# Peptides against a protein of PDB entry 4JHK: the designs that were tried, part 14

Target 1, 212 residues: chain A of PDB entry 4JHK
Amino acid sequence: EDYKIQSFDLETQKLLKTALKDPGSVDLEKVSSVIVDQSLKDQVFSREAGRICYTIVQAEAKQTNGSVFRRNLLNRLQQEFKAREETRKRSTQEWVCLVSFICNIFDYLKVNNMPMVALVHPVYDCLFRLAQSDALKNEEEVDCLVLQLHRIGDQLEKMNVQLMDELFNLLRDGFLLQEDLSSMGRLLLLEILEFRAGGWKLSDTAQKYYYS

## One batch from the design tools (peptide; made by RFdiffusion4, then SolubleMPNN)

Design b2_p22_3_s3
Fold by OpenDDE base, seed 4:
Structure b2_p22_3_s3 (fold): chain B 212 residues (1-212), chain A 22 residues (1-22)
Amino acid sequence: as target 1 above (212 residues)
Amino acid sequence: SVAEELSKIAVELFEKYMEEEL
């Protein structure tokens, strides 16, 4: 199976390819660091990063019954999560990359074929932060919020429906009451409200309406 | 608020559950 790692230099690409096939032969701490660093710069890569991480985790488990990579990865995630407000202040782009990465790890990195409980509250916290008034006025943050809810909203709701209800109360209020939303931002909020109301599914008609 | 409480406890819960799951 091929993975999209063209954004890395050739040496790093080789490192990642080796990690995917023979994780015991490489420094898995370095591998995790490289993946996290790139994911914090490239939101598109964050999606691929989730898939890559899952594969490495599975390969290491099969090869040595170890979890060194996963441990290093999640330790780094904890560090970045702790610094999330500083990241947001420094760069909106890096902040949405962080959110995207955490959400994608939640989506791909399963434990016993289940989402990691450890990531539930961090993910919700990120989404709640994006749902605050100061974030909703920034279209880049709204885009991120809506994208993540489209990707993992159904899974996240299964983990904690009460928090999801509270989150969507904020989104509803933002849609109805916040004055400095862009037209696109307001449309995206409406779409995601409808998306959840429809059981986390979009009809073909709705897809054309909101994303034409 | 729920957001404020979540922001306050999310790091701690992250660490707690990491210890349990890893």
Scores: peptide ipSAE 0.592, ipTM 0.958, DockQ to the pose 0.850
Fold by OpenDDE base, seed 3:
Structure b2_p22_3_s3 (fold): chain B 212 residues (1-212), chain A 22 residues (1-22)
Amino acid sequence: as target 1 above (212 residues)
Amino acid sequence: SVAEELSKIAVELFEKYMEEEL
């Protein structure tokens, strides 16, 4: 299978390719660190990172029945999550990358084909933070929020429908009551409200209306 | 608020469930 790792230098690409096929032959802490670091810089990569991480986890499990990579990955993720408010204050871009990465790990890193329970509350916390008034006025944060809900909203709701209801109450209030939303931000909130109301999918007509 | 409560407990729950799932 092909993985999109062309953004790394050749040496790092080789490291990642080796980790994907023979994880026991590389420093898996280093591999996890490289993936997390890049994911915090590039939101687009975070999607691919989730897939890469899952593959490495599966390869290590099959090879040695080990979980060194997953442990290192999630330990680093915990560290970044703990510092999330500091990250947000320092850089909105790094913050949305962090949220994107956590959400993509939730999406791809399944345990026995099930979402990791450990990531449910952290993901919701990130989304709730993006749903606060100070975040909703920032289009970059709204973009991130709506993107993640499109990708994993249905899965998250299955894990905790009460939190999803509360989250969308905030989004509805933001759409209706917040005055300093951008035009695009307001449009995106309306779209995601309709997306959930429609069972986490949009008709072709609605999709064209919002994203043509 | 729900958001404030989540902010307080999410780290602890993250660590707790990680210990159980890994």
Scores: peptide ipSAE 0.582, ipTM 0.957, DockQ to the pose 0.846
Fold by OpenDDE base, seed 2:
Structure b2_p22_3_s3 (fold): chain B 212 residues (1-212), chain A 22 residues (1-22)
Amino acid sequence: as target 1 above (212 residues)
Amino acid sequence: SVAEELSKIAVELFEKYMEEEL
């Protein structure tokens, strides 16, 4: 498979490629650190990061029946999650990257073909934070919220429908009651409300309306 | 609120389930 790692220097690219094929021959802590660091800076990469992480996890499991990479990855993720409010206060961009990364790890890093239960509440917590009034007024945070719900909303709902209902109560309230939403923010909230109501699907017509 | 409660327990649950899944 081809992975989008051209944003890294050549040495790091080699490290990642080796980790994907022969994880036992590299420092998996370093690999995880590099992936997390880049994911916290580049929201687009976070999607690819999830796929890369899954591949490395599977490769290590197959090669040595080990879980060193996953352990290091999740430990680092937990550290970043613990500091999430500090991160948000420091940089909205870093905050949405963190959320995106956690969500993408949830999306790709399956265990026994199931989402990691450990990530369910952290993901919901991030999304609930994005659904607060102080976050909804920031279009960058709304973009992140809606993007993640498009990507993993159906999976999250399967894990805990009650939390999803509560989350969407906040989104409906934001859409209807919050006065300082941007025009695009309000449109995105409406779209995601319709998206879930439609069984986490949108018609082509609706998609063109919201994103053209 | 649900959000406040979730914020309080999310880290703990993260740690708990990591111990179980890893």
Scores: peptide ipSAE 0.572, ipTM 0.955, DockQ to the pose 0.867
Fold by OpenDDE base, seed 1:
Structure b2_p22_3_s3 (fold): chain B 212 residues (1-212), chain A 22 residues (1-22)
Amino acid sequence: as target 1 above (212 residues)
Amino acid sequence: SVAEELSKIAVELFEKYMEEEL
């Protein structure tokens, strides 16, 4: 399989390619650090990062039945999660990259074909943070929130429907009551409300309305 | 609020469940 790693220098590309094929022959802590660092800078890469991480995890499991890479990856993720409020204060872009990365890891890094339970509350916490009034007024944060819910909302709901109900109560209230939403932000909130109401799908009519 | 409670416990739960799943 081809992975989108052209943005890295040649040495790092070689490192990543080797990790994908023979994880035992490389410094997996370094590999995890490189992936996390890039994911925190590039939201588009975070999607690819999830896929790359899953492949490395599977390769290591097959090679040695080990989980060194996953441990290093998730330890770093925990560190970044702990500092999430400071990250948000420093840079909205870095914050939405962090959320995107956590959500993509949740989406791709399955264990026994199931999402990692360890990531459920952290993901919800990030989404709840994006659903607060101070975040909903920022279109970049609304974009991130809606994007993640489109990608993993159905999976998250299966893990905890009560939290999802509470989250969408906030989104509904934001849509109805918050005055400083951007026009696009308001449209996105309405769309995601309908998306969930429709079983995490959009009708043909809704698809045309929101994305035409 | 639910959001406030999550922010208080999410880190601890992250660490706890990660150790259980590894």
Scores: peptide ipSAE 0.596, ipTM 0.959, DockQ to the pose 0.847

Design b2_p22_3_s4
Fold by OpenDDE base, seed 1:
Structure b2_p22_3_s4 (fold): chain B 212 residues (1-212), chain A 22 residues (1-22)
Amino acid sequence: as target 1 above (212 residues)
Amino acid sequence: SVAEELSKIAVELFEKLSEEEL
């Protein structure tokens, strides 16, 4: 498989490639740290990181029946999640990267082809935070929120429809009542409201309007 | 609020997940 790891230096690329093929021959704690660190800096990479993580988990399981990588990965995620409010205060960019990464792990790191149940509430918590009025006024946070809902909204709703209803109540209120939304932010909120209302699908006409 | 309660639950569940993997 081809993975987008060109953003890393050559030594790290070699490390990651080896981890994907022969995880037992590398320091998987280091590998997990490298992946998390980069994912917290690059939201685009965070999507690829989810796929990479899943592959490494599978490779280690097959090779040694171990779970060192997953353990270290989840431990690091826990740490970052606990510090999420401080991260948001420090850097909006890092915050949205964190949310993106957690959502991508939820999307890719499945067990028996099912989402990890324990990640459902953490993911919702992140999305609820993005749906607060102080976050909705920031287009970067709105972009993140809408992107994640496009990617995993259907899955999340299946896990807890009540929370999804509550979340979208906030989004509706934001769209209708909040005055300091950007034009694009308001447009994105409307789109995602329509997206869910349409069963997490966009009509052809809507797709052309919002994305063309 | 829902958000506040969700935050507490999320932290607890995430911690449990991590502990199970440790």
Scores: peptide ipSAE 0.133, ipTM 0.806, DockQ to the pose 0.649
Fold by OpenDDE base, seed 4:
Structure b2_p22_3_s4 (fold): chain B 212 residues (1-212), chain A 22 residues (1-22)
Amino acid sequence: as target 1 above (212 residues)
Amino acid sequence: SVAEELSKIAVELFEKLSEEEL
């Protein structure tokens, strides 16, 4: 399986490739740090990072029955999550990358083929933060919110429908009542409201209307 | 509010997760 890691320098690429095949031969704490650091800079990479992390976790489990990588990854993720408000104040871009990464870890890093239950509330917390009035006025945050709901909304709802209902109450209120939304932001909120109402699906016609 | 309560719960659960995994 091929992974998109060309954004790293050659030395780091070698490190990652080795981690994917022979995790016991590398510093897995360093590997986890590199992946998190890059995910905080590149939202597109955060999607690939989820796949990479899952593969490394599986490889280490098979090779040594160990979980060093996952432990280090989750420890770093905890640190970043705790500092999320400071990150948001410093850089909207880093904040949305953090949210994207957490959501992608939720999506890919499953244990015994099940979502990590302990990540459900942290994920919802991030999405609720994006649904606050001060965030909805920023199109970059709205883009992130809607993207994550498209990717993992159905899974999250299965884990806690009450929280999803509360989240979408905020989104509805933002769509209807908030005055300083951008035109695109308002359109995206309408689309995601319709997306959930349609069972987390959109017709081709609707998709073209909202995104083309 | 729901958001405030959720934030508290999320932090606590994340900390527990990391402690259990480490």
Scores: peptide ipSAE 0.136, ipTM 0.809, DockQ to the pose 0.653
Fold by OpenDDE base, seed 5:
Structure b2_p22_3_s4 (fold): chain B 212 residues (1-212), chain A 22 residues (1-22)
Amino acid sequence: as target 1 above (212 residues)
Amino acid sequence: SVAEELSKIAVELFEKLSEEEL
């Protein structure tokens, strides 16, 4: 299996490769820390991070029936989540990376092929924060919000349709009423409104229109 | 508000999740 880990130095790449195949032979706390740190500064990596995390979890379960990696990962994620408002104040980029990472963990780390129930509200909390007026005016936050809803919106709705309805009420109001949205931000909100209305999918024509 | 209540619930549930894994 190939993983996109070129952003790490060679020593760390070796560490990650070993963790993927023989997790019992490496420091899994260090591995989790490295993955989280990189995910918090590289939004593109956050998607790959989810896949890597899933593989390590499966490898450790198979090798020792253990969950050391997942424990350390979730502990670190908790810490970052609790500090999310401070992170947002410090750096919009770090904030959207955090949201992306949490959403990707939700997407990849499933239990019995189902999303982790305990992550539903934390994920919604992040998305609701992105749907507030002070966030919707920032195109980077709108990009993040729309991207996550494209990736996991259908799963989230299945877990709690009431929260999804409330979230989209905010998005509709933002689209219609908020004056300081960018033109692209407004376009993205319209697209995601249509995306959900269409059963969480877009036609090829719509895809070309919104993302060309 | 919905957002405020959601934040409270989310923090509590996330903490429980982490504790269960420790």
Scores: peptide ipSAE 0.119, ipTM 0.803, DockQ to the pose 0.637
Fold by OpenDDE base, seed 3:
Parts: sequence; structure tokens; C-alpha cells
Structure b2_p22_3_s4 (fold): chain B 212 residues (1-212), chain A 22 residues (1-22)
Amino acid sequence: as target 1 above (212 residues)
Amino acid sequence: SVAEELSKIAVELFEKLSEEEL
């Protein structure tokens, strides 16, 4: 498989490639730290990071029946999650990267092809935070919220439909009642409302309307 | 609020994840 790791320097790329094929030969704590650090800087990489992490987890399990990488990864993720409000205050960009990373880990880091149940509430917490009035006024946060719901909304709903209903109540209220939304933000909220209403699918016509 | 309570629950569950799966 080919992984998009060109954003790293050559030395780090080599480290990651080795981890993907022979995880026992590298410092997996260092590998996890590098992946998390980059994911907090690059939202595009956050998506790829989930796939990379899953591959390393599987490779280590197969090679040594170990879980050193996953342990270090989840430990770091927990640390970042605990500090999420501080991160948001410091940098909106880092905050949305953190949310993206958590969502992508949820999407890719599955056990027996099933989502990690323990990540459901943390993911919802992040999405609920993005759905608050102080976040909805920021296009960057709205973009993140809508993107994650497009990617994993259907999976999250299967895990807890009540929370999804509550989340979308906030989004509907934001769309209808909040005055300081940007034009694009309002359009994105409308789109995601229609997306869920359509069974987490969007017609070609609607897609062109919202994303042209 | 629901959001505030969810935040508390999420933190607790994440801690449990670390204890159980790390």
C-alpha cells in the first residue's frame, strides 16, 4: 500500500515506512508521537494518519502479538483530549486538527471491524463542542464539524441515535436562530441537515448546489 | 446542559479506555 507521508522529512518517512512493515525494529513511542504531532498541524494528514495507525497496529499484532504502538497512540490521544479546551483557546487550527484526528482514529482503528465503543462519547463531545454558538460562528470549526459528520456520521448514529438527534437539534437551532453565522457556515449547516435527512446521502444535484 | 454532562462523561470514558486498553 502507498501512504501519503510526503509532508515529513526523508528520515521520518523512512521511520514510518519501517514501522508499517517491521514495527518491532523501531521505537513505536516515537512513531506514535510523530504521527500525533503532525496530525495536530495538518488536517489532511489526520485522515491518512488513521489508516497508517491501523496498519501499524495490525503489523505489530501480527509480528509480536504486541500493542505498544496502540497503547502509546491512545495515551497521547487521551492527553490531547483532556487539554482540548486549552487547545481551542490557543489555536482554532490545532483544535480542528485534534477533532479530525480523533474522528479518523474512530473511523480506522477498529477491533474486529467494529468501532471502539469507548471513543463514541469523546467523538460526540468534540462534535457537540463544535455545535455550540461560540464555535458555529467560526467557519473553520463549521467546516470541521460538517466534514466529520460526512465521514463518520452514519457510524456514530448507529452507536447512539439519541446523541445524534441532540446534536442535530443544536445544528438546526444554529441554522435558524444564530445571527452571526457566515453565509458559507449557514449553507454548510443546511447541507448537513439535508444530508442526514436523506439517510446520510446527498443527491448529485444537491452536491453541486452546495459545493460548486 | 446536555453538552456539559456529555463532556464529563466523555472524559471519564476516555480515562477508562486508557485503563482498560492501554
Scores: peptide ipSAE 0.128, ipTM 0.808, DockQ to the pose 0.694

Design b2_p22_4_s1
Fold by OpenDDE base, seed 1:
Structure b2_p22_4_s1 (fold): chain B 212 residues (1-212), chain A 22 residues (1-22)
Amino acid sequence: as target 1 above (212 residues)
Amino acid sequence: MFQPVSDEELERLIEEDLKLSE
């Protein structure tokens, strides 16, 4: 498998490659920190980071039957989640990167082929924050919200349909009632409302946009 | 209305998930 880690320096690339193949020979806490740090800077990388994390988890489980990497990763995610409001105030970009990363970890890091229960409420909390009026007026936040719902909405709904209903009530109200939405923001909200109503099924065009 | 999970509850759930995967 090919992993997109070219944004890191050579030494860090070697560290990550070693973690992927021989996780027992590296400091997995350091590896997790490096991945989280980069994911907070690059929203595109956050998707790849989820796949990388999954591979490292599988490699460590196979090699030593350990879970050091996953534990450190989740602990760091919890710390970043706790500071999410401060992050949002400091940088919208870092905030949407954080949301993207948490959602991607939810998507890739399964327990017995099921989503981690521990991540359900944190993910919903992030999405609910993006669905507030002060966030819906920002195209960057709307784009993040809609992107994550396209990627993991069906999985999240299976975990808690009541929260999903509440979330989409906010999105519906935003679409219908909020006056300071951008044209693109309004279109994205309409699209995601229709997407869920259609059973979370993607058109060919949407598939290309969200997953290419 | 949505209510976030407490820090203590989140930690508990994380530990439970980790145990299930071992």
Scores: peptide ipSAE 0.070, ipTM 0.683, DockQ to the pose 0.894
Fold by OpenDDE base, seed 2:
Structure b2_p22_4_s1 (fold): chain B 212 residues (1-212), chain A 22 residues (1-22)
Amino acid sequence: as target 1 above (212 residues)
Amino acid sequence: MFQPVSDEELERLIEEDLKLSE
């Protein structure tokens, strides 16, 4: 299986490839750090990161029945999550990358074929932050919010429908009441409202747009 | 109103998930 790791230098690519196949032969803390660092810089990679992380987790479990990588990954993720407000203040781009990364880890890093319960609240916390008025006026944050909801909204709702209802109340209010939304932001909010109302079902066009 | 989970609760949940997967 091929992974989109072309953004890394050749040495790091080799490290990641080795981690994917023979995790016991590499420093998994370093691997996790590299993945997180890149995910905070590259939103495209942040999506791929979930798949990569899951593969490494499975490989380590199969090889040594260990969980060193996952532990290091989640520890680093927690650190970044805790600092999310500072990250947002420093860089909107890094903030949306962080959200994207957390959401993609939620999407791919399953436990017993279910989403990790530990990630439910962190994901919702991020999405609720993106749903605040000061974030909704920023198209980059709206893009991130809507993208994540398209990708994992149905899964999140299954984990906690009450939080999803509350989140979408904010999005509805933003759509209807907030005056400083961009035209695209308003369109995106409307689209995601309709998307959930339709049972989180993607059209062929939407699938291509969000998952190409 | 939405309230973020505490750091301690997050740590507990992480540990729980890790244990469940072992």
Scores: peptide ipSAE 0.101, ipTM 0.691, DockQ to the pose 0.932
Fold by OpenDDE base, seed 3:
Structure b2_p22_4_s1 (fold): chain B 212 residues (1-212), chain A 22 residues (1-22)
Amino acid sequence: as target 1 above (212 residues)
Amino acid sequence: MFQPVSDEELERLIEEDLKLSE
């Protein structure tokens, strides 16, 4: 399997590759920190980070029946989540990277082949924050919101349809009532409203855009 | 409007999922 880790230096790439194959031979706390740090700076990497994390979790479980990596990962994720408002204030880019990362962890890090219940509310909390008026006026935040809903909206709805209904009520209100949306932001909101209404099904063109 | 879960509740849920995966 090939993993997209080109953004790391060669030494770190070697560390990650070793963690993927022989997690017991590396410092898994360091590995988790490296992955989280990069995910907070590179939104493109955030999706791959989810896949990498899942693979390391499975490798460690198989090798030693351990969960050191997962524990460190989730602890760090919780720390970043707790500080999300400070992160948003400091850097919109880091904030949307954080949201992207936790959504991708939700997407890939399964328990008994099901999404982790622990991540449901944190994901919704982030998406609801992106759905507030002060966030909807920022295209970068709207891009993030719509992207995550395209990627995990169907799974997230299965975990809690009531919260999804509430979220989309906010998005509809934003589309209809908020005056300071950008043209692109308004188009993205309309698209995601129609996407859910259509049963979370993408056209072939949209499929390539969001999942390639 | 949805209110975020408390830190304590999040910690509880994390521990619960970790136990389920053991």
Scores: peptide ipSAE 0.099, ipTM 0.696, DockQ to the pose 0.901
Fold by OpenDDE base, seed 4:
Structure b2_p22_4_s1 (fold): chain B 212 residues (1-212), chain A 22 residues (1-22)
Amino acid sequence: as target 1 above (212 residues)
Amino acid sequence: MFQPVSDEELERLIEEDLKLSE
């Protein structure tokens, strides 16, 4: 498979490629750190990081029945999640990359083909933070929020419909009541409200917009 | 109103998921 790792230097690319096919031959703690670090800086990679992580997890499980990579990955993820407010304050880009990464990990890393319970609240916490008034006024944060809900909203709702209802109450209030939304932000909120109302099913238009 | 889980609870859940996946 083709993985979008062009943003790394050649040595790191080699490290990642080796981790993907022969995880036992590399320092998986280092690999996890590299992936998280880059995911915080590059949203394109952040969106692909889950797939890369999944492949490494599966490769390690197959090779040694180990879970060193996943353990280190989730530990680092937890650390970044705990520091999310500082990250947001420092860099909106890194913040939305972090959210994207967490959501992507949620999407790809499963326990017995089910989402990891440990990731449900972290994902919702991130999305709730993006749904606050101070975040909704930032189009970059709205873009992130809506994109993640398009990608994993249906899965999240299955894990906790009450939290999803509360989240969408905030989004509806933002759409209707918040004055300092950008025009695009307001349109995105409306679209995601309709998307959920339609059962999280992509229309032809929405599919083209988000995935084509 | 949504209440975030504590750091301790998150850590516990992570460990449980890791254990379940083994």
Scores: peptide ipSAE 0.063, ipTM 0.674, DockQ to the pose 0.886

Design b2_p22_5_s1
Fold by OpenDDE base, seed 3:
Structure b2_p22_5_s1 (fold): chain B 212 residues (1-212), chain A 22 residues (1-22)
Amino acid sequence: as target 1 above (212 residues)
Amino acid sequence: SLAEELRKKSEEDFKKFMELEE
């Protein structure tokens, strides 16, 4: 299987490839650190990072029944999550990358084909933060919010429908009441409201309107 | 607020999870 790791230098690519095949032969703390660092810089990579992390976790479990990589990964995630407000103040880009990464870990890092229950509240926390008025006025944050809901909204709702209802109440209020939304931001909020209302699917009419 | 409650729950969930991993 091919992984999109071209953004790394050749030495790091080799390290990652080795981790994917023989995790016991590399420093898994270093591997996790490299993946997290890159995910905080590149939102596109965060999607691939989830898949890479899942593969390494499975490989280590099969090889040694160990969980060193997962532990290091989640430790780093916890650290970044705790500092999320500081990150947001320092760099909107790093903040949305962090949210994207956490959401993608939720999406890919499953145990027995089930989402990690421990990540449900942290994911919702991030999405709720993006749904606050001060974030909704920033198009970059709205982009991130809507993207994650498109990717994992249906899964999150299955985990906690009440929180999803509350989240979408905020989004509805933002769409209807907030005056400093960008035109694109308002469009995206409307689209995601309709997306959920349609069972996390776009109708033919909506698809034509928003993406044609 | 709901946001504050969610923050606290999130932090607790992370803590609990890490404790289980160790």
Scores: peptide ipSAE 0.441, ipTM 0.903, DockQ to the pose 0.737
Fold by OpenDDE base, seed 5:
Structure b2_p22_5_s1 (fold): chain B 212 residues (1-212), chain A 22 residues (1-22)
Amino acid sequence: as target 1 above (212 residues)
Amino acid sequence: SLAEELRKKSEEDFKKFMELEE
């Protein structure tokens, strides 16, 4: 199985490939840093990064019963999360990449086929931030919000339905009351409201948006 | 506020996780 790591230089690709197969032979802190750094630059890679991270975690667990990579990964995530407001002010792109990455880690990095409980509140925190008025007016942030809810909304709701209700109250209010939404942003909010109402199943509109 | 509570809980969750992993 191939992983999409062509964006890295050859030496880094070698490092990542080794980490995927023989994690004990590489500096896993360096590996985690490289993955996080790239994920903060490329939202598309953040999805692949989740898969890569899961594989490395699994490989390390089988090889040494260790969790060095996961610890370093989550430590870096904690650092980035703490600085998320600064990141948002500096770069909307980096901010949505951060959110995407955290959400993808939540999606892929499961323990006993269950989401990591430690990431539930951080994920909700990020999504709630995206649901604020100053973020909803930015189409890039709305795209990110809606994309994550499509990917992990069902899982996240199972972890805390009360927070999901609160989040969607904000989204409904934004859709109904906020005047400076883009046309696409408004459509996306409507779609995601209907998406959840329909049991987290894709509508025809969503299908066209994401897969056409 | 809810936002403040989430931030606090998020920070606590990260902290607890890191402590457990050490």
Scores: peptide ipSAE 0.445, ipTM 0.905, DockQ to the pose 0.771
Fold by OpenDDE base, seed 2:
Formats: sequence, C-alpha cells, structure tokens
Structure b2_p22_5_s1 (fold): chain B 212 residues (1-212), chain A 22 residues (1-22)
Amino acid sequence: as target 1 above (212 residues)
Amino acid sequence: SLAEELRKKSEEDFKKFMELEE
C-alpha cells in the first residue's frame, strides 16, 4: 500500500515506512510526533495522516496487541486541541490544519470498526467554532468547515444528530443573515446546507453547478 | 451556552479517554 509521505526527508520516510510495517521496531512516540507536526502544517497531508495512523494502529495491535502509538497520537492531539484557540489566534492556517487533522483521525481511526466516541465532541467543538460569525467571515475557515462536513458529516450525524442540527442552524443563519461572508463562503454554505438536506449526497444538478 | 457546554464535554471526553488509555 502506498502512502503519500514524500513531504518528509528520506530518514523520516524510512521511519514512517518501518512504523507501518514493523511498529515495534521504532519509537512510536517519535513517529506520532512527526505525523502530528506535519499534519499541523499541511492540511493535505492531514488527510493522508489519518490513513497512516490507522495503519500503524492496526499494525501495532496485530504485532504486540499494543496501543502505544495511539496513546501518543491522541495525547498530542489532546494537547493541540486544548490550545486550539491560541492556535487560531496565531495562525488561521495552523488552526484549519488542526481541525482537518482531528476530523481525519475521527474518519480513519476506528475502534472496533466504530468511530472513536471520545472524538465526537471535540470534532463538533471544532466545527462549531468554525461556524461562529467571526470564523465564517474567513474563507479559509469556511473552506475547512465545509470540507470536513463533506467528509465526515454523515458519520458525525449518526453519532449525535442534535449537535448536527444545532450546527446547521448556525450555518443557515450565517448564510442568511451574516453580511460579511465572501461570495465563495456563501456559496459553500449553501452547498453544504443542500448537501445535508439531500442526505449527505449531492444531486446531479448540484454537483454540476458546484464542481463542474 | 451550547458552545461552552460543548467545550466542556470535549475536554472531559478527552480526559476520560486518555485516562482509560493509561
């Protein structure tokens, strides 16, 4: 299986490859740190990071029945989550990377083929933060919000429909009432509103208009 | 507020999870 790790130097690539195949032979704390660090810098990688993390978790479980990697990963994630407001203030880009990473971990890192319940509220927390008026005016944050909802919205809703309803109330209000949305931001909000209304699926017409 | 409650729940969930993983 191929993993997109070309952004790392050769030494780190070797480390990651080894972790994927033989996690017991590497420092899994270091591996987790490297993955998180890169995910906080590169939103594109954060998607791949979820897949990588899942693979390492599975490999370690199979090899030693251990969970060292997952513990270290989630510990780091918790630290970053706790500092999310400071991160947002410092860098919108880092903030959306953090959100993306958390969402991707939720998406990929299943436990017993189920989403990690512990991540449900943190994910919603991030999405609700992105749905606040001060965030909706920032196109980069709207992009992130809509992207995550496209990816994991249906899963999140299954975990807590009430929170999803509340979230989309905010998005609807933003779409209808907020004056300082960018044109693209407004379009994205409309699209995601329609996406959910359609059962987390785009109609042929909608797909044509938004993605063609 | 809902936002505050969500933050609290998030923090609690993380804490609980990490404690269980230890």
Scores: peptide ipSAE 0.420, ipTM 0.898, DockQ to the pose 0.748
Fold by OpenDDE base, seed 1:
Parts: C-alpha cells; structure tokens; sequence
Structure b2_p22_5_s1 (fold): chain B 212 residues (1-212), chain A 22 residues (1-22)
C-alpha cells in the first residue's frame, strides 16, 4: 500500500516506512511529531496522515501490543489544541490544518471500529469555533468547516446530536443573518445545511448545482 | 456559555484519555 510521504526527506520517509511495518524498531514519539508537524503545514497531507496513523497504531498493537504511538500522537494533539487560538491568530492556514488533522484522526483512528470518545468534544469545539461570526467571514475557514462536516458530520451526529443541532443553529443563523459572508461562503453554508437535512447525503441535482 | 462548556469538556476529555494511557 502506498502512502503519500514524498514531501518528507528521504531519511524521514525511511523512518515512516519503518514505523508502518516495524514500529518497535523506531522512536515512535519522533514519528508522531513528524506527522503532526507536517499535518500543520499541509491540509492535504492531514487526510493521508490519518490513514498513516491508523496503520502505525495497528502495526504497533499487533507487534508489541503497545500503544506508545497513539499516546504520543494524542499528547501532541492535546498540546496543539490547547494553543489553537494562538495558532489561529498567527496563521489561518495552520489553524485550518490543525482542525483538518484532528478531524481526520477522529475519522481514521477508530478503536474497535468506534470513534475515539476523547476526540468528540475537541472536534466539536473546533467546528464551533469555525462557526463563529469572525470565522464565517473567512472563506478559508468556511471551506474547512464544510469539508469536515462532509467527511465526519454523520459520525459526529451519532456521538452527540444535541451538539450537532446547536452547531447547525449557528450555521443557519450565519447563512440568514450574517452580512459579511462571501458569496461562496454563503453558498457553502446553504449546501451543508441541505446536506444534513438530506441525511448527510447530496442529491445529484444539488451536487451538479454546487460543484459544476 | 456553550463555547465555554465545550472548551472545558474538551480539556477534560484529553486529560481523561491521557490518564487511561499512563
């Protein structure tokens, strides 16, 4: 199986490949740090990172019955989450990368085919932050919000429907009441409102309209 | 507020997980 790790130098690529196959032979704290660092720079990689992380977790569990990698990964996520407002202030790009990464970890790093309960509130926290008025006016943040809801919205709702209702109340109000939304932002909010209303599915007609 | 509640719950969720993994 191929993993998109070409953005790393050759030595780091070797490290990651070894972690995927023989996690007991590498420094898993270093591996987790490398993955998180790159995910904070590249939103596209953050999606792949989720898959990579899942594979490493499974490999370590199988090889040593250990969970060192997952622990280090989530510890780093905790640190980045705690500093999320500072990150947002410093760089919108890094902020949306962080959100994307957390959401992708939630999506891929399942335990016994179930989402990690520990990530539910952090994910909602990030999405609620993106749903605030100061964020909805930024198309980059709206893009991130809508993308994550497309990917994991149905899973999140299953974990807590009340929070999802509250989140979509904010999105509805933003769509209807906020004056400084971009045209694309408003379109995306409408689309995601319809997406959830349709059971987290997009009709062929809607798909053609919004993405043609 | 809901935002404050989410922040607190998020922090507690992380702490709880870390404690379980120790």
Amino acid sequence: as target 1 above (212 residues)
Amino acid sequence: SLAEELRKKSEEDFKKFMELEE
Scores: peptide ipSAE 0.415, ipTM 0.896, DockQ to the pose 0.797

